# Ledger of designs, part 4: peptides against a protein of PDB entry 7AL2

Target 1, 85 residues: chain A of PDB entry 7AL2
Amino acid sequence: YEIMLIRPKTIDDINYVVDQVLEESNPVILDLSFLEKESPANFKLAGEKIKQMRSNYGAEALLLSRCNDKNLIIIAPKGVSLVRK

## One batch from the design tools (peptide; aimed at target 1 L63)

Design b1_p10_2_s2 (made by RFdiffusion4, then SolubleMPNN; from b1_p10_2, 6 letters changed)
Fold by OpenDDE base, seed 5:
Structure b1_p10_2_s2 (fold): chain B 85 residues (1-85), chain A 10 residues (1-10)
Amino acid sequence: as target 1 above (85 residues)
Amino acid sequence: EFEELLSLFE
């Protein structure tokens, strides 16, 4: 698999993340800082999509870093284990 | 929306 890196800005970007995780089985490292600052509605939408992937498809998500300019989250498809050392 | 961000991991 590949590890995708993206800072979503649009609904198309959000759907791209969903496609990468569910269809391509690729982990995605997301920076949600743009959505949080610029589009609360799309930030909420991204959150709902992540919850759906976790609830319905066995995806796993982990917060990597949150600061003023970064909201880094990794989401892994079922079968890719996220381990905190 | 910090609370929404936290909700991602519930």
Scores: peptide ipSAE 0.071, ipTM 0.711, DockQ to the pose 0.182
OpenDDE base, seeds 1, 2, 3, 4: peptide ipSAE 0.063, 0.063, 0.062, 0.064; ipTM 0.701, 0.704, 0.700, 0.702

Design b1_p10_2_s3 (made by RFdiffusion4, then SolubleMPNN; from b1_p10_2, 6 letters changed)
Fold by OpenDDE base, seed 4:
Structure b1_p10_2_s3 (fold): chain B 85 residues (1-85), chain A 10 residues (1-10)
Amino acid sequence: as target 1 above (85 residues)
Amino acid sequence: EFEELLKLFE
């Protein structure tokens, strides 16, 4: 698998994340800081998509970092385990 | 809000 890195800005970018996790089985490191600041609606949509991937497809999600300019989350597809030590 | 971010992990 590949690890994708993206800072989503559009609905197309959100759908790209979904495709990478579900179709390509690639983990994605997201920075949601753009959507959170610039588009509350698309930030909510990204959250709903993450919840759906977790609930329906066995994806895992982990908050990596939260600061003023970054909101880093990893989404892993089923079969890639996220382990915190 | 940080609360909306926490809801991603519920």
Scores: peptide ipSAE 0.038, ipTM 0.659, DockQ to the pose 0.192
OpenDDE base, seeds 1, 2, 3, 5: peptide ipSAE 0.032, 0.032, 0.037, 0.033; ipTM 0.644, 0.640, 0.652, 0.650

Design b1_p10_2_s4 (made by RFdiffusion4, then SolubleMPNN; from b1_p10_2, 6 letters changed)
Fold by OpenDDE base, seed 4:
Structure b1_p10_2_s4 (fold): chain B 85 residues (1-85), chain A 10 residues (1-10)
Amino acid sequence: as target 1 above (85 residues)
Amino acid sequence: EIEELFSLFE
């Protein structure tokens, strides 16, 4: 698999993340800082999509870094294990 | 919403 990196800015980008995780089985490291600051609606949508992937497809999500200009999360498809010590 | 954010990871 490939590890995709993206800072989503649009709904198209959010759908791209979903496609990468569910169709391509690629982990995605995404920075949600743009959506969090610029589009509360799309930030919420991104969160809902992540929850759906976790609940319905066995994806895992893990916070990598949180600060003023970064909100980094890794989403891994089922089969790629994320372990937090 | 902070609570919503945390729900993504846990």
Scores: peptide ipSAE 0.041, ipTM 0.646, DockQ to the pose 0.182
OpenDDE base, seeds 1, 2, 3, 5: peptide ipSAE 0.041, 0.041, 0.039, 0.040; ipTM 0.668, 0.673, 0.655, 0.645; seed 5 fails the geometry check

Design b1_p10_3 (made by RFdiffusion4)
Pose (drawn by RFdiffusion4):
Structure b1_p10_3 (pose): chain A 85 residues (1-85), chain P 10 residues (1-10)
Amino acid sequence: as target 1 above (85 residues)
Amino acid sequence: MDDYIESIIN
């Protein structure tokens, strides 16, 4: 499989992440810092999509890093386990 | 992670 890296800027990028996790079953490492400071509406929308994926489709989501200009999240689809060691 | 997601949504 592939791990996709993205910093979403538009709704199309949000739909891109939904499709990678749900259709391609690829994990996505995404930086939500652009949406957070540029479009609070789309940041909320991106979070809602992550909640739906975890609730209905068994996706795991993990915060990897949070600092000025970075909010790094990993989304692993059902079938890729995030194993803490 | 749940609390963080809810903070984004609220």

Design b1_p10_3_s1 (made by RFdiffusion4, then SolubleMPNN; from b1_p10_3, 3 letters changed)
Fold by OpenDDE base, seed 3:
Structure b1_p10_3_s1 (fold): chain B 85 residues (1-85), chain A 10 residues (1-10)
Amino acid sequence: as target 1 above (85 residues)
Amino acid sequence: MDEFIDSIIN
């Protein structure tokens, strides 16, 4: 598999993330900082999509970095283990 | 915001 890196800006970008995780079985490292600042609605939508992937498809999510101007989260498909030590 | 992120990943 591949590890995708993306900073979503549109709904199309959000759906691309979903396709990468569910259809391509690729982990995705997301920077949500753009959506958080520029589109509260799409920021919320991205969060709902992450929850749905976790709830319905066994995906896992982990916070990598959080500061005033950065919001990095990794989403892994079922079968890829995320472990914090 | 931070509470929302926590709700997404946990």
Scores: peptide ipSAE 0.474, ipTM 0.890, DockQ to the pose 0.190
OpenDDE base, seeds 1, 2, 4, 5: peptide ipSAE 0.473, 0.469, 0.468, 0.470; ipTM 0.888, 0.888, 0.887, 0.887

Design b1_p10_3_s2 (made by RFdiffusion4, then SolubleMPNN; from b1_p10_3 with D3E Y4F)
Fold by OpenDDE base, seed 3:
Structure b1_p10_3_s2 (fold): chain B 85 residues (1-85), chain A 10 residues (1-10)
Amino acid sequence: as target 1 above (85 residues)
Amino acid sequence: MDEFIESIIN
């Protein structure tokens, strides 16, 4: 698999993340900082999609970095283990 | 940790 890196700005970008995780089985490192600042609605949508992937498809999500102007999360498809040491 | 992050991560 490949590890994708993306900073989504649109609904199309959010759906691209879903496709990468569910269809391509690729982990995605996601920077949500743009949506958090510029689109509360799409920020909420992104969160809902992440929760749906976790609940329905066994995906996992882990926080990588959170500060005032950064929001990095990795989403892994089922079969890719995320471990915090 | 804000509510959004807590709600979406494992």
Scores: peptide ipSAE 0.520, ipTM 0.896, DockQ to the pose 0.180
OpenDDE base, seeds 1, 2, 4, 5: peptide ipSAE 0.519, 0.516, 0.519, 0.517; ipTM 0.896, 0.896, 0.896, 0.895

Design b1_p10_3_s3 (made by RFdiffusion4, then SolubleMPNN; from b1_p10_3, 3 letters changed)
Fold by OpenDDE base, seed 1:
Structure b1_p10_3_s3 (fold): chain B 85 residues (1-85), chain A 10 residues (1-10)
Amino acid sequence: as target 1 above (85 residues)
Amino acid sequence: FDEFIESIIN
């Protein structure tokens, strides 16, 4: 698999993340900082998509970093284990 | 944001 890195800005970007996780089985490192600042609606949508992937497809999500400039989340498809030590 | 993240992550 590949690890994708993206800072989504549009709904198309959000759907790209979904495709990468569910169809390509690639983990995605997301920076949600743009959506948080620029589009509350799409920020919420991104969160809902993540929850749906977790609930329906066994994806996992972990917070990597939160600061003024970054909201980094990793989303892993089922079969790719995320381990926090 | 904290509530948002809490709802998203495992």
Scores: peptide ipSAE 0.450, ipTM 0.883, DockQ to the pose 0.182
OpenDDE base, seeds 2, 3, 4, 5: peptide ipSAE 0.443, 0.450, 0.446, 0.446; ipTM 0.883, 0.883, 0.882, 0.882

Design b1_p10_3_s4 (made by RFdiffusion4, then SolubleMPNN; from b1_p10_3, 5 letters changed)
Fold by OpenDDE base, seed 5:
Structure b1_p10_3_s4 (fold): chain B 85 residues (1-85), chain A 10 residues (1-10)
Amino acid sequence: as target 1 above (85 residues)
Amino acid sequence: FDEFLDSIIN
C-alpha cells in the first residue's frame, strides 16, 4: 500500500481521503488545520466521514500532532494496525 | 471543535 499525505481544503479532498482509505486501502496522514480554521462546516463533515469509516469499515484514527499550525491525524484501513509504543 | 476532534480519534 501507499501512505497518502493531504491537507484537505474542499469537499472533493475529503471524498478523496475516503476513497484512499476504503477503496485503495491506503493509510492517510491528514492535516485538518485548514478546514478547522477556514471551513468549520467541512471540518465537521470530515470528522463525520472519519467516524463513519471507523464505525462501518473498521478504520482507525490516531492523533499525531495538534498545534496552531497543524492538526495531524493518521487514518488507517482495517488491515493496517496503528500502535503506540 | 476540540471535543469533536477527540470523538473522531480512537
Scores: peptide ipSAE 0.387, ipTM 0.865, DockQ to the pose 0.177
OpenDDE base, seeds 1, 2, 3, 4: peptide ipSAE 0.385, 0.381, 0.381, 0.384; ipTM 0.862, 0.863, 0.861, 0.860

Design b1_p10_4 (made by RFdiffusion4)
Pose (drawn by RFdiffusion4):
Structure b1_p10_4 (pose): chain A 85 residues (1-85), chain P 10 residues (1-10)
Amino acid sequence: as target 1 above (85 residues)
Amino acid sequence: MEETLSFADS
């Protein structure tokens, strides 16, 4: 499989992440810092999509890093386990 | 931080 890296800027990028996790079953490492400071509406929308993916489709989501200009999240689809060691 | 943690695990 592939791990996709993205910093979403538009709704199309949000739909891109939904499709990678749900259709391609690829994990996505995404930086939500652009949406957070540029479009609070789309940041809330991106979070809602992540809540739906975990609730209904068994995706795992993990915060990897949070600092000025970075909010790094990993979304693993059902079938890729995030194993803490 | 709180909004981020509402949809992603720490």

Design b1_p10_4_s1 (made by RFdiffusion4, then SolubleMPNN; from b1_p10_4, 3 letters changed)
Fold by OpenDDE base, seed 4:
Structure b1_p10_4_s1 (fold): chain B 85 residues (1-85), chain A 10 residues (1-10)
Amino acid sequence: as target 1 above (85 residues)
Amino acid sequence: MDEILSFADK
């Protein structure tokens, strides 16, 4: 698999993340900071889609960093385990 | 509970 990195800015970007996780089975490292700042609605949408992938498709999501200008999350598809040491 | 905590593990 590939690890995708994206800072989504549009709904199309959000849907691209969903496609990468569910269809391509690629982990995605997301920076949600743009959406959080620029579009509360799309930020909420991104969060809901992450929740749906977790609940319905066995994806896992881990917060990597939360600071003033970053909101980094990794989402892994089912079959790619995120493990804390 | 903030939105990040609602959909991602820390």
Scores: peptide ipSAE 0.046, ipTM 0.634, DockQ to the pose 0.821
OpenDDE base, seeds 1, 2, 3, 5: peptide ipSAE 0.043, 0.040, 0.035, 0.037; ipTM 0.599, 0.614, 0.622, 0.629; seed 3 fails the geometry check

Design b1_p10_4_s2 (made by RFdiffusion4, then SolubleMPNN; from b1_p10_4, 3 letters changed)
Fold by OpenDDE base, seed 4:
Structure b1_p10_4_s2 (fold): chain B 85 residues (1-85), chain A 10 residues (1-10)
Amino acid sequence: as target 1 above (85 residues)
Amino acid sequence: MDELLSFADE
């Protein structure tokens, strides 16, 4: 698999993330800081889709960093385990 | 550190 890195800015970007996780089985490192700042609606949408992937498809999503200008999350598809040492 | 190893709220 590939690890995708994206800072989504549009709904199309959000849907691209969903496709990467669910269809391509690729982990995605997301920076949600743009959506959080520029589009509360799309930020909420991104969050809902992440929750749906977790609840319905067995994806895992962990917070990697939260600061003033970053909101970094890794989403792993089912079959790619995020392991805490 | 615990926050960074928890499931995302989003």
Scores: peptide ipSAE 0.039, ipTM 0.615, DockQ to the pose 0.268
OpenDDE base, seeds 1, 2, 3, 5: peptide ipSAE 0.038, 0.037, 0.037, 0.036; ipTM 0.612, 0.614, 0.614, 0.615

Design b1_p10_4_s3 (made by RFdiffusion4, then SolubleMPNN; from b1_p10_4 with T4L S10K)
Fold by OpenDDE base, seed 5:
Parts: sequence; structure tokens; C-alpha cells
Structure b1_p10_4_s3 (fold): chain B 85 residues (1-85), chain A 10 residues (1-10)
Amino acid sequence: as target 1 above (85 residues)
Amino acid sequence: MEELLSFADK
């Protein structure tokens, strides 16, 4: 698999993330800081889709870093284990 | 912050 990196800015970007996780089975490292600041509605939408991927498809999502300019998470498809040591 | 914790584990 590949690890995708994206700072989504649009709904198309959000849907791209969903496609990468569910269709391509690729982990995605996301920076959600743009959406959180510029589009609370799309930030909420992104969150809902992440929740759906976790609940319905066995994806995992971990917060990597949260600060003023970054909101980094990793979403892993089922079968890719995220391990904290 | 509530939204972050709701969709991703820390």
C-alpha cells in the first residue's frame, strides 16, 4: 500500500480521502487545520465520514498532533494496524 | 476539540 498525505480544502478532497481508505486501502495522513478554520461545515463533514469509516469499515483513526496550525491525524484501513509504543 | 476526540483517538 501507499501512505497518502493531504491537507484537504474542499469536499472533493474529503471524498478523495474516503476513496483512498476504502477503495485503495491506503492509510492517509491528514491535516484538518484548513477545514477547521475555513469551513466548520466541511470540517464536521470530514469528521462524520471518518466516524463512518471507523464504525462501518473497521478503519482506525489516531490524532498525531494538534496545535495552532496543524491538526494531524492518520486514518488506516482495516488490515493496517496502528500501534502505539 | 470535541469533534477531534469524537472521530480520532489521541
Scores: peptide ipSAE 0.250, ipTM 0.776, DockQ to the pose 0.946
OpenDDE base, seeds 1, 2, 3, 4: peptide ipSAE 0.247, 0.186, 0.044, 0.047; ipTM 0.782, 0.783, 0.639, 0.643; seed 4 fails the geometry check

Design b1_p10_4_s4 (made by RFdiffusion4, then SolubleMPNN; from b1_p10_4, 4 letters changed)
Fold by OpenDDE base, seed 4:
Structure b1_p10_4_s4 (fold): chain B 85 residues (1-85), chain A 10 residues (1-10)
Amino acid sequence: as target 1 above (85 residues)
Amino acid sequence: LDELLSFADR
């Protein structure tokens, strides 16, 4: 698999993330800082998509960094394990 | 704690 890196800005970008995780089985590292600042609605949508992927498809998500200018989250598809040592 | 953090944190 490949690890995708994206800072989503639009709904299309959010849907791209979903496609990468669920259809391509690629982990995605997201920076949600743009949506968090610019679109509360799309930020909430992104969160709901993450919840849905976790609940319905066995994806895992992990917060990597939360700072002033960063909101980094990794989402891994089922079969790719995220482990905190 | 906001909704997204609860969905992303482990």
Scores: peptide ipSAE 0.049, ipTM 0.672, DockQ to the pose 0.717
OpenDDE base, seeds 1, 2, 3, 5: peptide ipSAE 0.046, 0.041, 0.044, 0.044; ipTM 0.668, 0.658, 0.664, 0.664

Design b1_p10_5 (made by RFdiffusion4)
Pose (drawn by RFdiffusion4):
Structure b1_p10_5 (pose): chain A 85 residues (1-85), chain P 10 residues (1-10)
Amino acid sequence: as target 1 above (85 residues)
Amino acid sequence: SEIDEMLESL
């Protein structure tokens, strides 16, 4: 499989992440910092999509890093386990 | 978790 890296800026990028996790079953490492400071509405929308994917489709989501200009989240689809060691 | 707290806040 592939791991996709993205910093979403538009709704189309959010839909891109939904499709990678749900259709392609690829994990996505995404930086939500652009949406957080540029479009609070789309940041909330991106989070809602993350909650739906975990609730209904068994996706795992993990915060990897949070600092000025970075909010790094990994979304792993059902079938890729995030194993803490 | 930190990700759950962040998502609940939305």

Design b1_p10_5_s1 (made by RFdiffusion4, then SolubleMPNN; from b1_p10_5 with I3F M6L)
Fold by OpenDDE base, seed 5:
Structure b1_p10_5_s1 (fold): chain B 85 residues (1-85), chain A 10 residues (1-10)
Amino acid sequence: as target 1 above (85 residues)
Amino acid sequence: SEFDELLESL
């Protein structure tokens, strides 16, 4: 698999993330800092999609970084293990 | 922040 890296800015970007995780089975590293600041509505949508992928498809999410400029989460499809040690 | 709230829900 490939690991995708994206800082989504649009709904199309959000849908791309969903496609990568669910259809391509690729982990995605997301920077949500743009959406949080520039589009609270789309940020909420992105969050809902993440929750749906976790609840319905067994995806996992893990925080990578929390700061003003980069809010990084990795979303992994079922079968790719995320381990914090 | 909204991101913090999201994290709390994960």
Scores: peptide ipSAE 0.701, ipTM 0.941, DockQ to the pose 0.204
OpenDDE base, seeds 1, 2, 3, 4: peptide ipSAE 0.694, 0.692, 0.699, 0.699; ipTM 0.940, 0.940, 0.941, 0.941

Design b1_p10_5_s2 (made by RFdiffusion4, then SolubleMPNN; from b1_p10_5, 3 letters changed)
Fold by OpenDDE base, seed 2:
Structure b1_p10_5_s2 (fold): chain B 85 residues (1-85), chain A 10 residues (1-10)
Amino acid sequence: as target 1 above (85 residues)
Amino acid sequence: SELDELLDSL
């Protein structure tokens, strides 16, 4: 698999993340800082999509970093384990 | 929000 990196800015970008996780079986490291600052609606949507992937498809999510201008989360498809040591 | 709740739980 590939690890995709994206800072989503649009609904198309959010759907890209979903495609990568569910269709391509690629983990995605996403920076949600743009959505958080610029679009409460799309920030909420992104969260709902992540929840849906977790609840319905066995995806896992892990917060990597939340600081100034970065809100990094990795979302991994089922079968790719995220382990915190 | 859902994402806030997710972030708080991770």
Scores: peptide ipSAE 0.192, ipTM 0.773, DockQ to the pose 0.181
OpenDDE base, seeds 1, 3, 4, 5: peptide ipSAE 0.121, 0.190, 0.185, 0.109; ipTM 0.742, 0.773, 0.770, 0.730

Design b1_p10_5_s3 (made by RFdiffusion4, then SolubleMPNN; from b1_p10_5, 3 letters changed)
Fold by OpenDDE base, seed 5:
Structure b1_p10_5_s3 (fold): chain B 85 residues (1-85), chain A 10 residues (1-10)
Amino acid sequence: as target 1 above (85 residues)
Amino acid sequence: SELDEYLDSL
């Protein structure tokens, strides 16, 4: 698999993340800082999509960094384990 | 989890 990196700015970007995780089975490292600042609605949508992937498809996610400039989350498809040590 | 807390704030 490939690890995708993206800082979503649009709904299309959010859908791209979903496609990468669910259809391509690729982990995605995403930075939500743009959406959080520029589009509260799409920020919420992105969060809901992450929750849905976790709840319905066995995706796993970790918060890597939370600050003003970067809100980094990794989301991995089922079968790719994320481990904090 | 920390992630859940963050996501719940969305």
Scores: peptide ipSAE 0.371, ipTM 0.855, DockQ to the pose 0.738
OpenDDE base, seeds 1, 2, 3, 4: peptide ipSAE 0.354, 0.361, 0.349, 0.314; ipTM 0.848, 0.852, 0.846, 0.822

Design b1_p10_5_s4 (made by RFdiffusion4, then SolubleMPNN; from b1_p10_5, 3 letters changed)
Fold by OpenDDE base, seed 2:
Parts: sequence; C-alpha cells; structure tokens
Structure b1_p10_5_s4 (fold): chain B 85 residues (1-85), chain A 10 residues (1-10)
Amino acid sequence: as target 1 above (85 residues)
Amino acid sequence: SEFDEYLDSL
C-alpha cells in the first residue's frame, strides 16, 4: 500500500480520502486545518466520514497532532494496524 | 479515547 498525505480543502478532497481508505486500502495522513478554519460544514463532514469508516468498515484513526496550524490525523484501512510505541 | 472525544467535538 501507499501512504497518502493530503490537506483537504473541498468535498472532492474529502471523498478522495474515503476512496483511498476504502477502495485503495491506503492509509491517509490528513491535515484538517484548512477545513477547520475555512468551512465548519466540511470540517464536520470530514469528521463524520472518519467516524463512518471506523464504525462501518473497521478503519482505525489516530490524532497525530493538533496545534495552532496543524490538525493531523491518520486514518488506516482495516488490515493496517496503528500501534503506539 | 482521546480521539473519540475529539471526534465527538466535531
């Protein structure tokens, strides 16, 4: 698999994340900071998609860093284990 | 979990 990195800005980007996780089985490291600042609706949508992937498809997600200019989350498809050391 | 709390805040 590949690890995708994206800072989504649009609904298309959000759907791209979903496609990468569910269809391509690629983990995605995403920065939600743009959506958080610019689109509360799409920020919420992104969160809902993450919840859905976790609850319905066995994806795992982890908050990597949340600070003033970054909101980094990794979302991994079922079969790719996220492990804290 | 910490992440669940974060997601719940969205």
Scores: peptide ipSAE 0.276, ipTM 0.816, DockQ to the pose 0.754
OpenDDE base, seeds 1, 3, 4, 5: peptide ipSAE 0.189, 0.166, 0.212, 0.158; ipTM 0.766, 0.750, 0.781, 0.744

Design b1_p10_6 (made by RFdiffusion4)
Pose (drawn by RFdiffusion4):
Structure b1_p10_6 (pose): chain A 85 residues (1-85), chain P 10 residues (1-10)
Amino acid sequence: as target 1 above (85 residues)
Amino acid sequence: NYEEIMEQFE
């Protein structure tokens, strides 16, 4: 499989992440810092999509890093386990 | 960790 890296800026990028996790079953490492400071509406929308994917489709989501200009999240689809060691 | 993520979107 592939791990996709993205910093979403638009709704189309949010739909891109939904499709990678749900259709392609690829994990996505995404930086939500652009949406957080540029579009609070789309940041909330991105979070709602992450909640739905975990609730209904068995995706795991993990915060990897949070600092000025970075909010790094990994979303793994059902079938890729995030194993803490 | 997940709860912390969800708090950002409240």

Design b1_p10_6_s1 (made by RFdiffusion4, then SolubleMPNN; from b1_p10_6, 4 letters changed)
Fold by OpenDDE base, seed 5:
Structure b1_p10_6_s1 (fold): chain B 85 residues (1-85), chain A 10 residues (1-10)
Amino acid sequence: as target 1 above (85 residues)
Amino acid sequence: NWEEIEKLFE
């Protein structure tokens, strides 16, 4: 698999993340800082999609870092283990 | 919206 990195800005970007995780089985490292700052609606949508992938498809999500300029989340498809030490 | 991020990990 590949690890994708994206800072989503549009609904198309959000759907791209979903496609990468569910169809391509690629982990995605997201920077949600743009959506958080610029679009509360799409930020909420992104969160809902992540929750759906966790609930329905066995994806895992982990908060990597939150600061003023970054809001980093990794979401991994089922079968890719995320380990926090 | 930090609350929304927190919801991701419940």
Scores: peptide ipSAE 0.133, ipTM 0.750, DockQ to the pose 0.184
OpenDDE base, seeds 1, 2, 3, 4: peptide ipSAE 0.112, 0.109, 0.105, 0.108; ipTM 0.737, 0.738, 0.729, 0.733

Design b1_p10_6_s2 (made by RFdiffusion4, then SolubleMPNN; from b1_p10_6, 5 letters changed)
Fold by OpenDDE base, seed 1:
Structure b1_p10_6_s2 (fold): chain B 85 residues (1-85), chain A 10 residues (1-10)
Amino acid sequence: as target 1 above (85 residues)
Amino acid sequence: NFEEIESLFK
């Protein structure tokens, strides 16, 4: 698999993340800071999509970094385990 | 929105 990195700015980007996780089985490291600042609606949508992937498809999500200008999350598809040591 | 971020991991 590949690890995808993206800072979503549009709904198309959000759907791209969903495609990568569910259809391609690729982990995605995403920065939600743009959506958080520029589009509360799309930020909420991104969150809902992540929750749906967790609840319905066995994806895992983990916060990597949260600061003034970053909102970094990894989403792993089922079959790729996130392990904290 | 910090509450929204927290909700992602609940």
Scores: peptide ipSAE 0.041, ipTM 0.653, DockQ to the pose 0.189
OpenDDE base, seeds 2, 3, 4, 5: peptide ipSAE 0.041, 0.040, 0.040, 0.041; ipTM 0.650, 0.646, 0.648, 0.650

Design b1_p10_6_s3 (made by RFdiffusion4, then SolubleMPNN; from b1_p10_6, 4 letters changed)
Fold by OpenDDE base, seed 4:
Structure b1_p10_6_s3 (fold): chain B 85 residues (1-85), chain A 10 residues (1-10)
Amino acid sequence: as target 1 above (85 residues)
Amino acid sequence: NIEEIFSLFE
């Protein structure tokens, strides 16, 4: 598999993330800082999509880093395990 | 939104 990196800015980008995780079975490292700052609605949408992937498809999500200009989250499809120690 | 972020990992 590939690991995708994206800082989504649009709904198309959010849908791209969903496609990568569910169709391509690729983990995605997301920087949600743009959406958080520029579009509360799309930030909420991104969160809902992550929850749906976790609940319905066995995806896992992990917060990597949060600071002033970054909000990094990895979302992994079922079959790719995320382990925090 | 702190609450929204935390909800991603519950």
Scores: peptide ipSAE 0.129, ipTM 0.744, DockQ to the pose 0.186
OpenDDE base, seeds 1, 2, 3, 5: peptide ipSAE 0.076, 0.097, 0.094, 0.125; ipTM 0.715, 0.730, 0.727, 0.741

Design b1_p10_6_s4 (made by RFdiffusion4, then SolubleMPNN; from b1_p10_6, 4 letters changed)
Fold by OpenDDE base, seed 5:
Structure b1_p10_6_s4 (fold): chain B 85 residues (1-85), chain A 10 residues (1-10)
Amino acid sequence: as target 1 above (85 residues)
Amino acid sequence: NWEEIESLFE
């Protein structure tokens, strides 16, 4: 698999993340800082999509960093384990 | 919006 890196800015980007995780089975490292700052509605939507992937498809999400204009989350499809040491 | 992010990991 591939690990995708993206800083979503639009609904299309959010749906791209969903496609990568669910259809391609690729983990995604996403920076939500743009949405958090620029679009509360799309930030909420992104969060809802992540919750849905966790609840319905066995995806796992982990906060990597929130500092210096970065809001980094990794979301992994079922079968890819995220381990915090 | 931070509350939304925190809720992702519950």
Scores: peptide ipSAE 0.189, ipTM 0.787, DockQ to the pose 0.180
OpenDDE base, seeds 1, 2, 3, 4: peptide ipSAE 0.127, 0.116, 0.154, 0.149; ipTM 0.745, 0.740, 0.764, 0.760

Design b1_p10_7 (made by RFdiffusion4)
Pose (drawn by RFdiffusion4):
Structure b1_p10_7 (pose): chain A 85 residues (1-85), chain P 10 residues (1-10)
Amino acid sequence: as target 1 above (85 residues)
Amino acid sequence: DEVVEEAVDY
């Protein structure tokens, strides 16, 4: 499989992440810092999509890093386990 | 945002 890296800027990028996790079953490492400071509406929308994917499709999401200009999240689909060691 | 914080694990 592939791990996709993205910093979403538009709704199309949000739909891209939904499709990678749900259709391609690929984990996505995404930086939500652009949406957070540029479009609070799309940042809320991106979070809603992450909640739906975990609630209905068994995706795991993990915060990896949070600092000025970075909000790094990993989304793993059902079938890729995030194992804390 | 609260929804984003609720949607992830730490």

Design b1_p10_7_s1 (made by RFdiffusion4, then SolubleMPNN; from b1_p10_7, 5 letters changed)
Fold by OpenDDE base, seed 1:
Structure b1_p10_7_s1 (fold): chain B 85 residues (1-85), chain A 10 residues (1-10)
Amino acid sequence: as target 1 above (85 residues)
Amino acid sequence: SEVVEESISK
């Protein structure tokens, strides 16, 4: 598999993330900082999509870094284990 | 944010 990196800015980008995780079975490293700053609605949507992927498809998500300019999260499909030590 | 934290909480 591949690890995708994206800083989503649009709904299309959010849907791309969903497709990568669920259809392509690729982990995605997300930077949600753009949406958080520029689109509260799409930021909320992204969060809801992550929750749905976790709840319904066994995806895992882990916060990598949060600061003023970054909101980095890795989301992995069910077959890829994420472990926080 | 609350949304992100809820989304990634284990």
Scores: peptide ipSAE 0.106, ipTM 0.762, DockQ to the pose 0.625
OpenDDE base, seeds 2, 3, 4, 5: peptide ipSAE 0.102, 0.101, 0.105, 0.100; ipTM 0.758, 0.758, 0.765, 0.758

